# Peptides against a protein of PDB entry 1Y0J, part 52

Target 1, 39 residues: chain A of PDB entry 1Y0J
Amino acid sequence: EARECVNCGATATPLWRRDRTGHYLCNACGLYHKMNGQN

## One batch from the design tools (peptide; made by RFdiffusion4, then SolubleMPNN)

Design b2_p23_8_s3 (from b2_p23_8, 17 letters changed)
Fold by OpenDDE base, seed 1:
Structure b2_p23_8_s3 (fold): chain B 39 residues (1-39), chain A 23 residues (1-23)
Amino acid sequence: as target 1 above (39 residues)
Amino acid sequence: EEFEKRQREYKERLKKKEEEKKA
């Protein structure tokens, strides 16, 4: 199995992030979520 | 919540594409 971004499905990213509930996000989606409060 | 929903939708879409790939 492989980790995937819950927002875009990416399986590769320079840095894995997590939202406040623990869901995995790729770096891009994680930053967007943090900056805008949503993905 | 919403993220889990998006995750499921993504998986279902992927599943569908795999099925279509088989023919």
Scores: peptide ipSAE 0.095, ipTM 0.552, DockQ to the pose 0.167
Fold by OpenDDE base, seed 3:
Structure b2_p23_8_s3 (fold): chain B 39 residues (1-39), chain A 23 residues (1-23)
Amino acid sequence: as target 1 above (39 residues)
Amino acid sequence: EEFEKRQREYKERLKKKEEEKKA
């Protein structure tokens, strides 16, 4: 169905991002993941 | 590790949905 952030489940975001494996992340989760790395 | 846990949970949900569609 609708696209969702694989981290938080959000279905809407100002900017969709992708993690290093290609999964979609919302802008907030994408920025967090990029800045802080794996956790 | 918290992010990786959520990633695993996502993949498990996806796997379940795919199996439900097959059966």
Scores: peptide ipSAE 0.099, ipTM 0.565, DockQ to the pose 0.141; fails the geometry check
Fold by OpenDDE base, seed 5:
Structure b2_p23_8_s3 (fold): chain B 39 residues (1-39), chain A 23 residues (1-23)
Amino acid sequence: as target 1 above (39 residues)
Amino acid sequence: EEFEKRQREYKERLKKKEEEKKA
């Protein structure tokens, strides 16, 4: 399998991020959740 | 709780894409 964003399913991103629970997020989703305090 | 919600939505989108791909 390939790494994928747990929010949108993206398999490619310029920067992989992780949420507070340690799950992978693409850059876009990671920034969005960080900015809005979502988890 | 929001993580579980995101996971459910992700799984639904993935399933939908796979069904559309086979159609």
Scores: peptide ipSAE 0.088, ipTM 0.548, DockQ to the pose 0.172
Fold by OpenDDE base, seed 4:
Structure b2_p23_8_s3 (fold): chain B 39 residues (1-39), chain A 23 residues (1-23)
Amino acid sequence: as target 1 above (39 residues)
Amino acid sequence: EEFEKRQREYKERLKKKEEEKKA
């Protein structure tokens, strides 16, 4: 039940984010996704 | 945005910890 980033698989991050469909992203991947619209 | 708010709070805490660690 450990949460992980759907992009890179990271299980730890200073800030969990979510994409438009609700998938969990680490902070880095979330910012990348937000800026570029892709994982 | 809630994400940006939480990110700012994290950075503030991190900055505080780093300042305390340097001292």
Scores: peptide ipSAE 0.049, ipTM 0.445, DockQ to the pose 0.026

Design b2_p23_8_s4 (from b2_p23_8, 13 letters changed)
Fold by OpenDDE base, seed 4:
Structure b2_p23_8_s4 (fold): chain B 39 residues (1-39), chain A 23 residues (1-23)
Amino acid sequence: as target 1 above (39 residues)
Amino acid sequence: AEAEAAKAAYKEELEKKRKEAAE
């Protein structure tokens, strides 16, 4: 498949997350969006 | 938010590329 973060394009992460609409985010971007509600 | 729309568009683009690469 080759999943990638919709925010930064990363293809590897210790933990895949999802945003409110179900898009995949790497752990770092997921945490950032969760904390700030940005992007 | 505007970013949600941008992400949706990006995801759609990604899926399109993946389909093309798989063919």
Scores: peptide ipSAE 0.116, ipTM 0.573, DockQ to the pose 0.311
Fold by OpenDDE base, seed 2:
Structure b2_p23_8_s4 (fold): chain B 39 residues (1-39), chain A 23 residues (1-23)
Amino acid sequence: as target 1 above (39 residues)
Amino acid sequence: AEAEAAKAAYKEELEKKRKEAAE
């Protein structure tokens, strides 16, 4: 069981983030969603 | 960028695959 970003499928990231529903996002996707007000 | 509903569905699919691989 290797963790992966639910948005892009990345398996490696400097920092794992989570969306409003608790799903894991890589750092890049997490910041993108936060900046654009999207999830 | 996927909507939350799409992300939830993808997460569920991923969890199913992990379960199958663990068997």
Scores: peptide ipSAE 0.120, ipTM 0.579, DockQ to the pose 0.307
Fold by OpenDDE base, seed 3:
Structure b2_p23_8_s4 (fold): chain B 39 residues (1-39), chain A 23 residues (1-23)
Amino acid sequence: as target 1 above (39 residues)
Amino acid sequence: AEAEAAKAAYKEELEKKRKEAAE
């Protein structure tokens, strides 16, 4: 079992990020949500 | 804020699929 981004399903990223609830996001999705805000 | 709840639900779905695939 490999880690997956909860937003896009990516299994590889240069940097894993986490949202406020602790779910993993790839670098791209993490930055996207940080820059554009989270609902 | 609503996105956090959606992500939690999606994570649960992924975990379920992984368990099914492992069997």
Scores: peptide ipSAE 0.127, ipTM 0.585, DockQ to the pose 0.317; fails the geometry check
Fold by OpenDDE base, seed 1:
Structure b2_p23_8_s4 (fold): chain B 39 residues (1-39), chain A 23 residues (1-23)
Amino acid sequence: as target 1 above (39 residues)
Amino acid sequence: AEAEAAKAAYKEELEKKRKEAAE
C-alpha cells in the first residue's frame, strides 16, 4: 500500500531506494545515507 | 547504528498502524 521513507516519512519520490536492511528510502534520503555512510 | 535502529522501529510502527487502520 502507501509506502513511506523510513528516514523522512516522504510518501512520494521519483525513485525508491533501500538501505542495507531493506528499509525503503526516498531518493534523497537514499543518496544522503549513501554519501554519509554509517548512521 | 542509531539511525538504523530508528529506521527499524519506525518501519515497525508504520506497519502496525497500517494493520490497525485496515481493521
Scores: peptide ipSAE 0.122, ipTM 0.589, DockQ to the pose 0.310; fails the geometry check

## One batch from the design tools (peptide; made by RFdiffusion4, then SolubleMPNN)

Design b2_p24_1_s1 (from b2_p24_1, 17 letters changed)
Fold by OpenDDE base, seed 5:
Structure b2_p24_1_s1 (fold): chain B 39 residues (1-39), chain A 24 residues (1-24)
Amino acid sequence: as target 1 above (39 residues)
Amino acid sequence: KEKKEREELRKKLEEENAELEKQK
């Protein structure tokens, strides 16, 4: 078991982020969502 | 199949992340 990005499923990232509901996002998905206004 | 699709998404998002980081 390992933490994974709810968007892309990545299990490793330089920086874990969270969406507004508290779900984990990898750095890439977090930045992408931030830029595009996605959750 | 799902794993492959998720990986392709990850790659695209990582490329986007790299571009964003370069801008800083």
Scores: peptide ipSAE 0.044, ipTM 0.512, DockQ to the pose 0.448
Fold by OpenDDE base, seed 1:
Structure b2_p24_1_s1 (fold): chain B 39 residues (1-39), chain A 24 residues (1-24)
Amino acid sequence: as target 1 above (39 residues)
Amino acid sequence: KEKKEREELRKKLEEENAELEKQK
């Protein structure tokens, strides 16, 4: 039904991102992972 | 330890995401 960030559980975000395995991340978590690697 | 750290990280990231939404 509603997409959610696999990291923080957010259901709304300015921009949906995806990790290397295709799981969805909110913009914040996606950027965090990009800059810091892993959660 | 790890559980709590992961929880705090999740909280911070969710707050950041919420703030971004508020700015829109």
Scores: peptide ipSAE 0.043, ipTM 0.507, DockQ to the pose 0.158
Fold by OpenDDE base, seed 2:
Structure b2_p24_1_s1 (fold): chain B 39 residues (1-39), chain A 24 residues (1-24)
Amino acid sequence: as target 1 above (39 residues)
Amino acid sequence: KEKKEREELRKKLEEENAELEKQK
C-alpha cells in the first residue's frame, strides 16, 4: 500500500505511529507530536 | 508557505528518522 505520514509525507519509517485521531505518522513525527502535543 | 514550512520540517525529521534507523 501507499501509506504516508500526515505530517511530513514520508512513505517509509522504521515504525509507524498514530496520532490521537488515528492518522498515521512516521516514527520521527510521532515522537515530535508526542513531545509537543500538537502540530 | 505552509507547504514550504512542512517540507523544511520534513527534512529535519527525515534526518532524525535516518539516525533512528542507524540504531537498528
Scores: peptide ipSAE 0.044, ipTM 0.508, DockQ to the pose 0.219
Fold by OpenDDE base, seed 4:
Structure b2_p24_1_s1 (fold): chain B 39 residues (1-39), chain A 24 residues (1-24)
Amino acid sequence: as target 1 above (39 residues)
Amino acid sequence: KEKKEREELRKKLEEENAELEKQK
């Protein structure tokens, strides 16, 4: 088993983030969502 | 095809991440 970003499917990132519902996001997707909203 | 689409999305997001980090 491996952790995956729920947005882009990445399995590796310098920093794992989580959305408000607890799903894992890579650093890039986490920042993207912060800047642009939910998606 | 789906993998390629995810890679393109990841690439765009990584570019945005790099821009955001650079602006820090």
Scores: peptide ipSAE 0.045, ipTM 0.502, DockQ to the pose 0.444

Design b2_p24_1_s2 (from b2_p24_1, 14 letters changed)
Fold by OpenDDE base, seed 2:
Structure b2_p24_1_s2 (fold): chain B 39 residues (1-39), chain A 24 residues (1-24)
Amino acid sequence: as target 1 above (39 residues)
Amino acid sequence: PEEEEREKKREELEKLNQKMLEEK
């Protein structure tokens, strides 16, 4: 099975995160979205 | 344009994620 960040396409990250609608984000993108909202 | 800025930010975050992996 393959998982990738819906924003940057990364396939590996220290911590997988999810946006409010359930899409997977890498740690960096997830933190950014959390602090700044959807982008 | 806004699309270009979003793409630049996406690439910036991708690089940040890579740095985070290197720190592990």
Scores: peptide ipSAE 0.634, ipTM 0.872, DockQ to the pose 0.154
Fold by OpenDDE base, seed 3:
Structure b2_p24_1_s2 (fold): chain B 39 residues (1-39), chain A 24 residues (1-24)
Amino acid sequence: as target 1 above (39 residues)
Amino acid sequence: PEEEEREKKREELEKLNQKMLEEK
């Protein structure tokens, strides 16, 4: 089973990030959520 | 409207992530 971004579904990224609850986010989504909130 | 904006942003971020992979 492959890891995927819980926001956009991407399965590859230059840098995996995690949200405050531990879900994986791609670099782009992680940066956005960190700066603007998950909403 | 809120859902549409969230979907558009998700698509934008997905494209951004793809660009990051291409330049890596």
Scores: peptide ipSAE 0.636, ipTM 0.873, DockQ to the pose 0.151
Fold by OpenDDE base, seed 4:
Structure b2_p24_1_s2 (fold): chain B 39 residues (1-39), chain A 24 residues (1-24)
Amino acid sequence: as target 1 above (39 residues)
Amino acid sequence: PEEEEREKKREELEKLNQKMLEEK
């Protein structure tokens, strides 16, 4: 199995991030959710 | 609707992530 962003489904990113509950997010989605909240 | 806007945003962010990969 491969890691994937729980928001957009990307399987590769310059920098993996994690949300408050530990789910993986790509760099773009992680930055967006950090600044705007999970939604 | 709100769901459509969330989908559009996910697609936008996915494209942004792809651009970041290509820039490296």
Scores: peptide ipSAE 0.638, ipTM 0.874, DockQ to the pose 0.153
Fold by OpenDDE base, seed 5:
Structure b2_p24_1_s2 (fold): chain B 39 residues (1-39), chain A 24 residues (1-24)
Amino acid sequence: as target 1 above (39 residues)
Amino acid sequence: PEEEEREKKREELEKLNQKMLEEK
């Protein structure tokens, strides 16, 4: 098993982030979701 | 449609993440 971004599927990122429910997001997706909300 | 826009944004973010990795 490898960690992956629940939004884009990336398996590597400069900084892992997590959404409000604890799911992993890559740095780019995490920053976007933080500012615009999830899905 | 909304779903198409979400997919386009996801692909854009994926590319951005990849660029971030390449810069390190």
Scores: peptide ipSAE 0.634, ipTM 0.872, DockQ to the pose 0.151

Design b2_p24_1_s3 (from b2_p24_1, 14 letters changed)
Fold by OpenDDE base, seed 1:
Structure b2_p24_1_s3 (fold): chain B 39 residues (1-39), chain A 24 residues (1-24)
Amino acid sequence: as target 1 above (39 residues)
Amino acid sequence: EEEEEREKKRKELEEKNKELLEKK
């Protein structure tokens, strides 16, 4: 059940984010992907 | 090479996330 960041695998984060397709990202990964795209 | 760079970045982001968790 534990949510995981699809990028780094983190199971906890100050703020969960999502990519355009709905995948969960930790705050750090979410911000990075938002700024740089899926790279 | 590109995959290695992606992996490095992934690890960096994971660490940043951990740091933020510790701070909050």
Scores: peptide ipSAE 0.553, ipTM 0.838, DockQ to the pose 0.152
Fold by OpenDDE base, seed 5:
Structure b2_p24_1_s3 (fold): chain B 39 residues (1-39), chain A 24 residues (1-24)
Amino acid sequence: as target 1 above (39 residues)
Amino acid sequence: EEEEEREKKRKELEEKNKELLEKK
């Protein structure tokens, strides 16, 4: 199976991140979540 | 409107992710 960003659905990213619940986020979505606390 | 704004933001983040992949 391919990893997928739970926020935008991207299957590829320069850097995979994880949210506080362990779900995978692409780099862009992960940085956004970090800056704003959530979506 | 809140759902549309949230969807718009997801698309913007997806585009930024695409740009990062192309630049690397």
Scores: peptide ipSAE 0.074, ipTM 0.569, DockQ to the pose 0.155
Fold by OpenDDE base, seed 3:
Structure b2_p24_1_s3 (fold): chain B 39 residues (1-39), chain A 24 residues (1-24)
Amino acid sequence: as target 1 above (39 residues)
Amino acid sequence: EEEEEREKKRKELEEKNKELLEKK
């Protein structure tokens, strides 16, 4: 199986996040997308 | 140009995530 960040492909992170549509993001990508936009 | 910048940011964030994993 294995979960991965839809942005960078990371398979591990200190904290999994999710975007507006429920896609998994690593902590770094999730924070970036939250503070900015989507892309 | 927009794609290149997006890719650079993605790689930067990936590295940041790796560093945070190592620190924890």
Scores: peptide ipSAE 0.540, ipTM 0.833, DockQ to the pose 0.152
Fold by OpenDDE base, seed 2:
Structure b2_p24_1_s3 (fold): chain B 39 residues (1-39), chain A 24 residues (1-24)
Amino acid sequence: as target 1 above (39 residues)
Amino acid sequence: EEEEEREKKRKELEEKNKELLEKK
């Protein structure tokens, strides 16, 4: 286990998200990626 | 530095994530 956000390294979030390639993102980073596409 | 700016942005997002956790 020990899931981590691939962007910021957070290990806890109110909502886990995933990017287009399946990497786990925290809610904040997931929303950011959604708005900006690639980095 | 582009890498430094990316790191700053990651930290900002981490803080926002923490704030969201605290609000729950």
Scores: peptide ipSAE 0.163, ipTM 0.654, DockQ to the pose 0.156

Design b2_p24_1_s4 (from b2_p24_1, 17 letters changed)
Fold by OpenDDE base, seed 2:
Structure b2_p24_1_s4 (fold): chain B 39 residues (1-39), chain A 24 residues (1-24)
Amino acid sequence: as target 1 above (39 residues)
Amino acid sequence: DRRAETERRRRELERKNEEMKKEK
């Protein structure tokens, strides 16, 4: 099993985040979504 | 190549994220 960012497909990140539905985001995508009010 | 495609997308998103942080 390999976790991947649902936004960019990255499998490695210094910090895993989650969107409002619980899907995994890498740190960069999670911050981008937060800044833009995206899920 | 899927790996190259995902890396390009990641770089684009990181750039956009950095721009948003600077605009704040």
Scores: peptide ipSAE 0.040, ipTM 0.531, DockQ to the pose 0.663
Fold by OpenDDE base, seed 3:
Structure b2_p24_1_s4 (fold): chain B 39 residues (1-39), chain A 24 residues (1-24)
Amino acid sequence: as target 1 above (39 residues)
Amino acid sequence: DRRAETERRRRELERKNEEMKKEK
């Protein structure tokens, strides 16, 4: 299985991010979480 | 299955994003 964003399931992104607990987020979800105070 | 779960999560994100855009 490929790496996937824990928020939206995307398997590709220009920049992989990680939340404070180490879960992978795509760039878009990582920015969304940051803007909305989500982990 | 995992694909169905992924699609549900995508739809939830899209809904939240649309609500955020409407507030602006």
Scores: peptide ipSAE 0.035, ipTM 0.509, DockQ to the pose 0.370
Fold by OpenDDE base, seed 5:
Structure b2_p24_1_s4 (fold): chain B 39 residues (1-39), chain A 24 residues (1-24)
Amino acid sequence: as target 1 above (39 residues)
Amino acid sequence: DRRAETERRRRELERKNEEMKKEK
């Protein structure tokens, strides 16, 4: 049930993000994906 | 080992993030 980042598996983050498919990303992965045009 | 895989993915992200921060 614990939410985890689909990219790195992190279960805690200051801000949960979602990718285009609706999967959860931690803030760091979400920013990385955004900067690389994958968000 | 799921924890080991998670840690590898985290470390890979951290390296990429550091490289991105260094270039910026």
Scores: peptide ipSAE 0.038, ipTM 0.521, DockQ to the pose 0.493
Fold by OpenDDE base, seed 1:
Structure b2_p24_1_s4 (fold): chain B 39 residues (1-39), chain A 24 residues (1-24)
Amino acid sequence: as target 1 above (39 residues)
Amino acid sequence: DRRAETERRRRELERKNEEMKKEK
């Protein structure tokens, strides 16, 4: 599985998250988006 | 600009993400 974060392209993360539309985000980007909204 | 590049990359990764959803 070559899952990639749609924000930063990371392929590895301790926790995969998803945005409101279902796009995969790494934990870091998911938290960033949660804290700040869509970049 | 950097924003446009980021958006293009996001769209590309989004497509890959969709492809992966279809694959598995």
Scores: peptide ipSAE 0.043, ipTM 0.492, DockQ to the pose 0.040

Design b2_p24_2_s1 (from b2_p24_2, 10 letters changed)
Fold by OpenDDE base, seed 4:
Structure b2_p24_2_s1 (fold): chain B 39 residues (1-39), chain A 24 residues (1-24)
Amino acid sequence: as target 1 above (39 residues)
Amino acid sequence: DEKKKELEELKKKIEELRKKVEAE
């Protein structure tokens, strides 16, 4: 499966997350979005 | 070698399961 983070393009992460619109984010970017509400 | 094969299968299974787990 060729899943990738829509924010940073990472293809590997300990935990996949999803933003409010359903796009996939790596763990780091997902946490960043939650904390700041920005890219 | 026998255990190495089992380890590879377990790692493969872990990867598969991780892809099924997602969070907001």
Scores: peptide ipSAE 0.044, ipTM 0.446, DockQ to the pose 0.025; fails the geometry check
Fold by OpenDDE base, seed 1:
Structure b2_p24_2_s1 (fold): chain B 39 residues (1-39), chain A 24 residues (1-24)
Amino acid sequence: as target 1 above (39 residues)
Amino acid sequence: DEKKKELEELKKKIEELRKKVEAE
């Protein structure tokens, strides 16, 4: 399997995160969502 | 070769830490 960020499609990141619904996000997108509470 | 061995050990440690923090 090849994990991808559900927001930007990135397949490589220094740290994988998840949104409130459990979907995988790259570190950048994960932090963005957490800080802004939205896409 | 000593440095190569040390690098491999560090890589393993990094992976262990990543697994513990992953998905936050």
Scores: peptide ipSAE 0.030, ipTM 0.391, DockQ to the pose 0.025
Fold by OpenDDE base, seed 2:
Structure b2_p24_2_s1 (fold): chain B 39 residues (1-39), chain A 24 residues (1-24)
Amino acid sequence: as target 1 above (39 residues)
Amino acid sequence: DEKKKELEELKKKIEELRKKVEAE
């Protein structure tokens, strides 16, 4: 499969997240988006 | 080795569950 973070391209993360549009984000990018709203 | 096989199966199951538990 090779899931990738749509923001940074990471393929490994402790926890996969998803943005409001359904795209996959690594934990770090997901938290960043949540804390700041967008990117 | 049976224990090794069990461990591999558990790791595989964890991977599957992690994908299902994906959060926002």
Scores: peptide ipSAE 0.037, ipTM 0.428, DockQ to the pose 0.024
Fold by OpenDDE base, seed 3:
Structure b2_p24_2_s1 (fold): chain B 39 residues (1-39), chain A 24 residues (1-24)
Amino acid sequence: as target 1 above (39 residues)
Amino acid sequence: DEKKKELEELKKKIEELRKKVEAE
């Protein structure tokens, strides 16, 4: 079972991030959530 | 080659650092 971004489903990213609940996000989605709050 | 070995070492270091920085 490969890791996936919980927001967009990407399986590859230059930097893996996690949201406040511990779910994995790709770099792009992680930055978006950080700047705007919740999905 | 020597340059090939150097590149492999750098890739290994990058992976190590990526694991450390992975977070919120």
Scores: peptide ipSAE 0.038, ipTM 0.403, DockQ to the pose 0.025

Design b2_p24_2_s2 (from b2_p24_2, 12 letters changed)
Fold by OpenDDE base, seed 2:
Structure b2_p24_2_s2 (fold): chain B 39 residues (1-39), chain A 24 residues (1-24)
Amino acid sequence: as target 1 above (39 residues)
Amino acid sequence: DEKARELARLREEIERRRREVEAL
């Protein structure tokens, strides 16, 4: 229920995303990581 | 981690090529 972004801690977002390892990211952080690769 | 594995493979290839050049 209390889902939160593993990067920024946000609990609300227009779209939940997940990183390569399956952790939840808010839309903004998900797009940021996607753009910067991160490896 | 997939990206980590890809980077490791690339590093191994670079090191292999380096050894080949040094052996010449």
Scores: peptide ipSAE 0.036, ipTM 0.372, DockQ to the pose 0.016
Fold by OpenDDE base, seed 5:
Structure b2_p24_2_s2 (fold): chain B 39 residues (1-39), chain A 24 residues (1-24)
Amino acid sequence: as target 1 above (39 residues)
Amino acid sequence: DEKARELARLREEIERRRREVEAL
């Protein structure tokens, strides 16, 4: 299986990020989480 | 935690839709 953003399901991104629990996020979703703080 | 629950609901919906599309 290909790596996917756990938030939006994207499989391609300029930069892979991870949330506080270690799940992979695309760059956009990662920045969204970072800017809005922890949920 | 509340926002985490809302995010989880959205993620589940996205994943459901993706599975539906991928199954076709």
Scores: peptide ipSAE 0.051, ipTM 0.486, DockQ to the pose 0.104
Fold by OpenDDE base, seed 4:
Structure b2_p24_2_s2 (fold): chain B 39 residues (1-39), chain A 24 residues (1-24)
Amino acid sequence: as target 1 above (39 residues)
Amino acid sequence: DEKARELARLREEIERRRREVEAL
């Protein structure tokens, strides 16, 4: 019942982000997706 | 998606400006 990053599976992060469809991403993966135009 | 929405907003702005210019 723990939240997980849909990209890397991390369950802990300094800041939870969400992709354009609402899936949760850890801070690192969220920034990575933004950098690579996955938006 | 978000990019598509941003593009749509930009197009609307362009069209509005075009109408304003054509009215001059």
Scores: peptide ipSAE 0.033, ipTM 0.367, DockQ to the pose 0.014
Fold by OpenDDE base, seed 1:
Structure b2_p24_2_s2 (fold): chain B 39 residues (1-39), chain A 24 residues (1-24)
Amino acid sequence: as target 1 above (39 residues)
Amino acid sequence: DEKARELARLREEIERRRREVEAL
């Protein structure tokens, strides 16, 4: 299985995050979404 | 979406208060 960030498509990250809907985000995009309050 | 729902509830309350003021 190949997991990838739903935002940037990255397949590797030091920490996988998830948005409030359960989509996988790389650490960087996860923090970005959190900062921008992706509702 | 959770925050969007909270925002919607707050906006609804603001609109209700606005209508109450306009009715005075």
Scores: peptide ipSAE 0.037, ipTM 0.374, DockQ to the pose 0.016; fails the geometry check

Design b2_p24_2_s3 (from b2_p24_2, 11 letters changed)
Fold by OpenDDE base, seed 5:
Structure b2_p24_2_s3 (fold): chain B 39 residues (1-39), chain A 24 residues (1-24)
Amino acid sequence: as target 1 above (39 residues)
Amino acid sequence: SEKEKKLEELEKEIEKLKEEVEAK
């Protein structure tokens, strides 16, 4: 399991999220993108 | 194995919880 955030490259996070296309984001990046409406 | 089946079920539950958190 070499999972990493597609945005920042982090390999560990309290909660893994996914964007609408299924790519993994760490919790921080997922929330950040959601707040800023980024895809 | 039973452990593998249990793990799969837990992973499904985790996915559901993640969606709930994302939906908020």
Scores: peptide ipSAE 0.019, ipTM 0.378, DockQ to the pose 0.024
Fold by OpenDDE base, seed 2:
Structure b2_p24_2_s3 (fold): chain B 39 residues (1-39), chain A 24 residues (1-24)
Amino acid sequence: as target 1 above (39 residues)
Amino acid sequence: SEKEKKLEELEKEIEKLKEEVEAK
């Protein structure tokens, strides 16, 4: 299986995160959206 | 960080286990 960040499409990250609907986000996008109050 | 690296390794192990389960 190949996992991808639903925001930027990255396939590698030091830490996978997930949005409220369960979709995967790379660490960078997860932190970015958390700071901006976005999913 | 060390915690992030450890989590990354665990996620890789989980992926391998999921593939093994599906193959059975």
Scores: peptide ipSAE 0.023, ipTM 0.369, DockQ to the pose 0.037
Fold by OpenDDE base, seed 4:
Structure b2_p24_2_s3 (fold): chain B 39 residues (1-39), chain A 24 residues (1-24)
Amino acid sequence: as target 1 above (39 residues)
Amino acid sequence: SEKEKKLEELEKEIEKLKEEVEAK
């Protein structure tokens, strides 16, 4: 199985993050969401 | 880095556990 960022669809990242609902985000999208308070 | 390596190892273990749970 392949993991994908729920925001951009990336399958590889230096650091996998998770949103507050538990979905996986790539590092970039995770930081973006955190900085902007987005879900 | 060592931290990144550890995270990668743990992620692999998590994936294996998920597959086992789904299979059983």
Scores: peptide ipSAE 0.021, ipTM 0.361, DockQ to the pose 0.034
Fold by OpenDDE base, seed 1:
Structure b2_p24_2_s3 (fold): chain B 39 residues (1-39), chain A 24 residues (1-24)
Amino acid sequence: as target 1 above (39 residues)
Amino acid sequence: SEKEKKLEELEKEIEKLKEEVEAK
């Protein structure tokens, strides 16, 4: 099973992040959601 | 580091949960 960003579907990223509910996000989406309080 | 150790533990737990869901 390959890990993928729950927001954009990316399967590769310089840094994997997780949202408040534990879902994996790529670095870009993780930063975006953190900044905007989404997900 | 302590954070890296904790991250590895959590990733192992996540993998186990994923397998359980997939096997259902």
Scores: peptide ipSAE 0.025, ipTM 0.377, DockQ to the pose 0.035

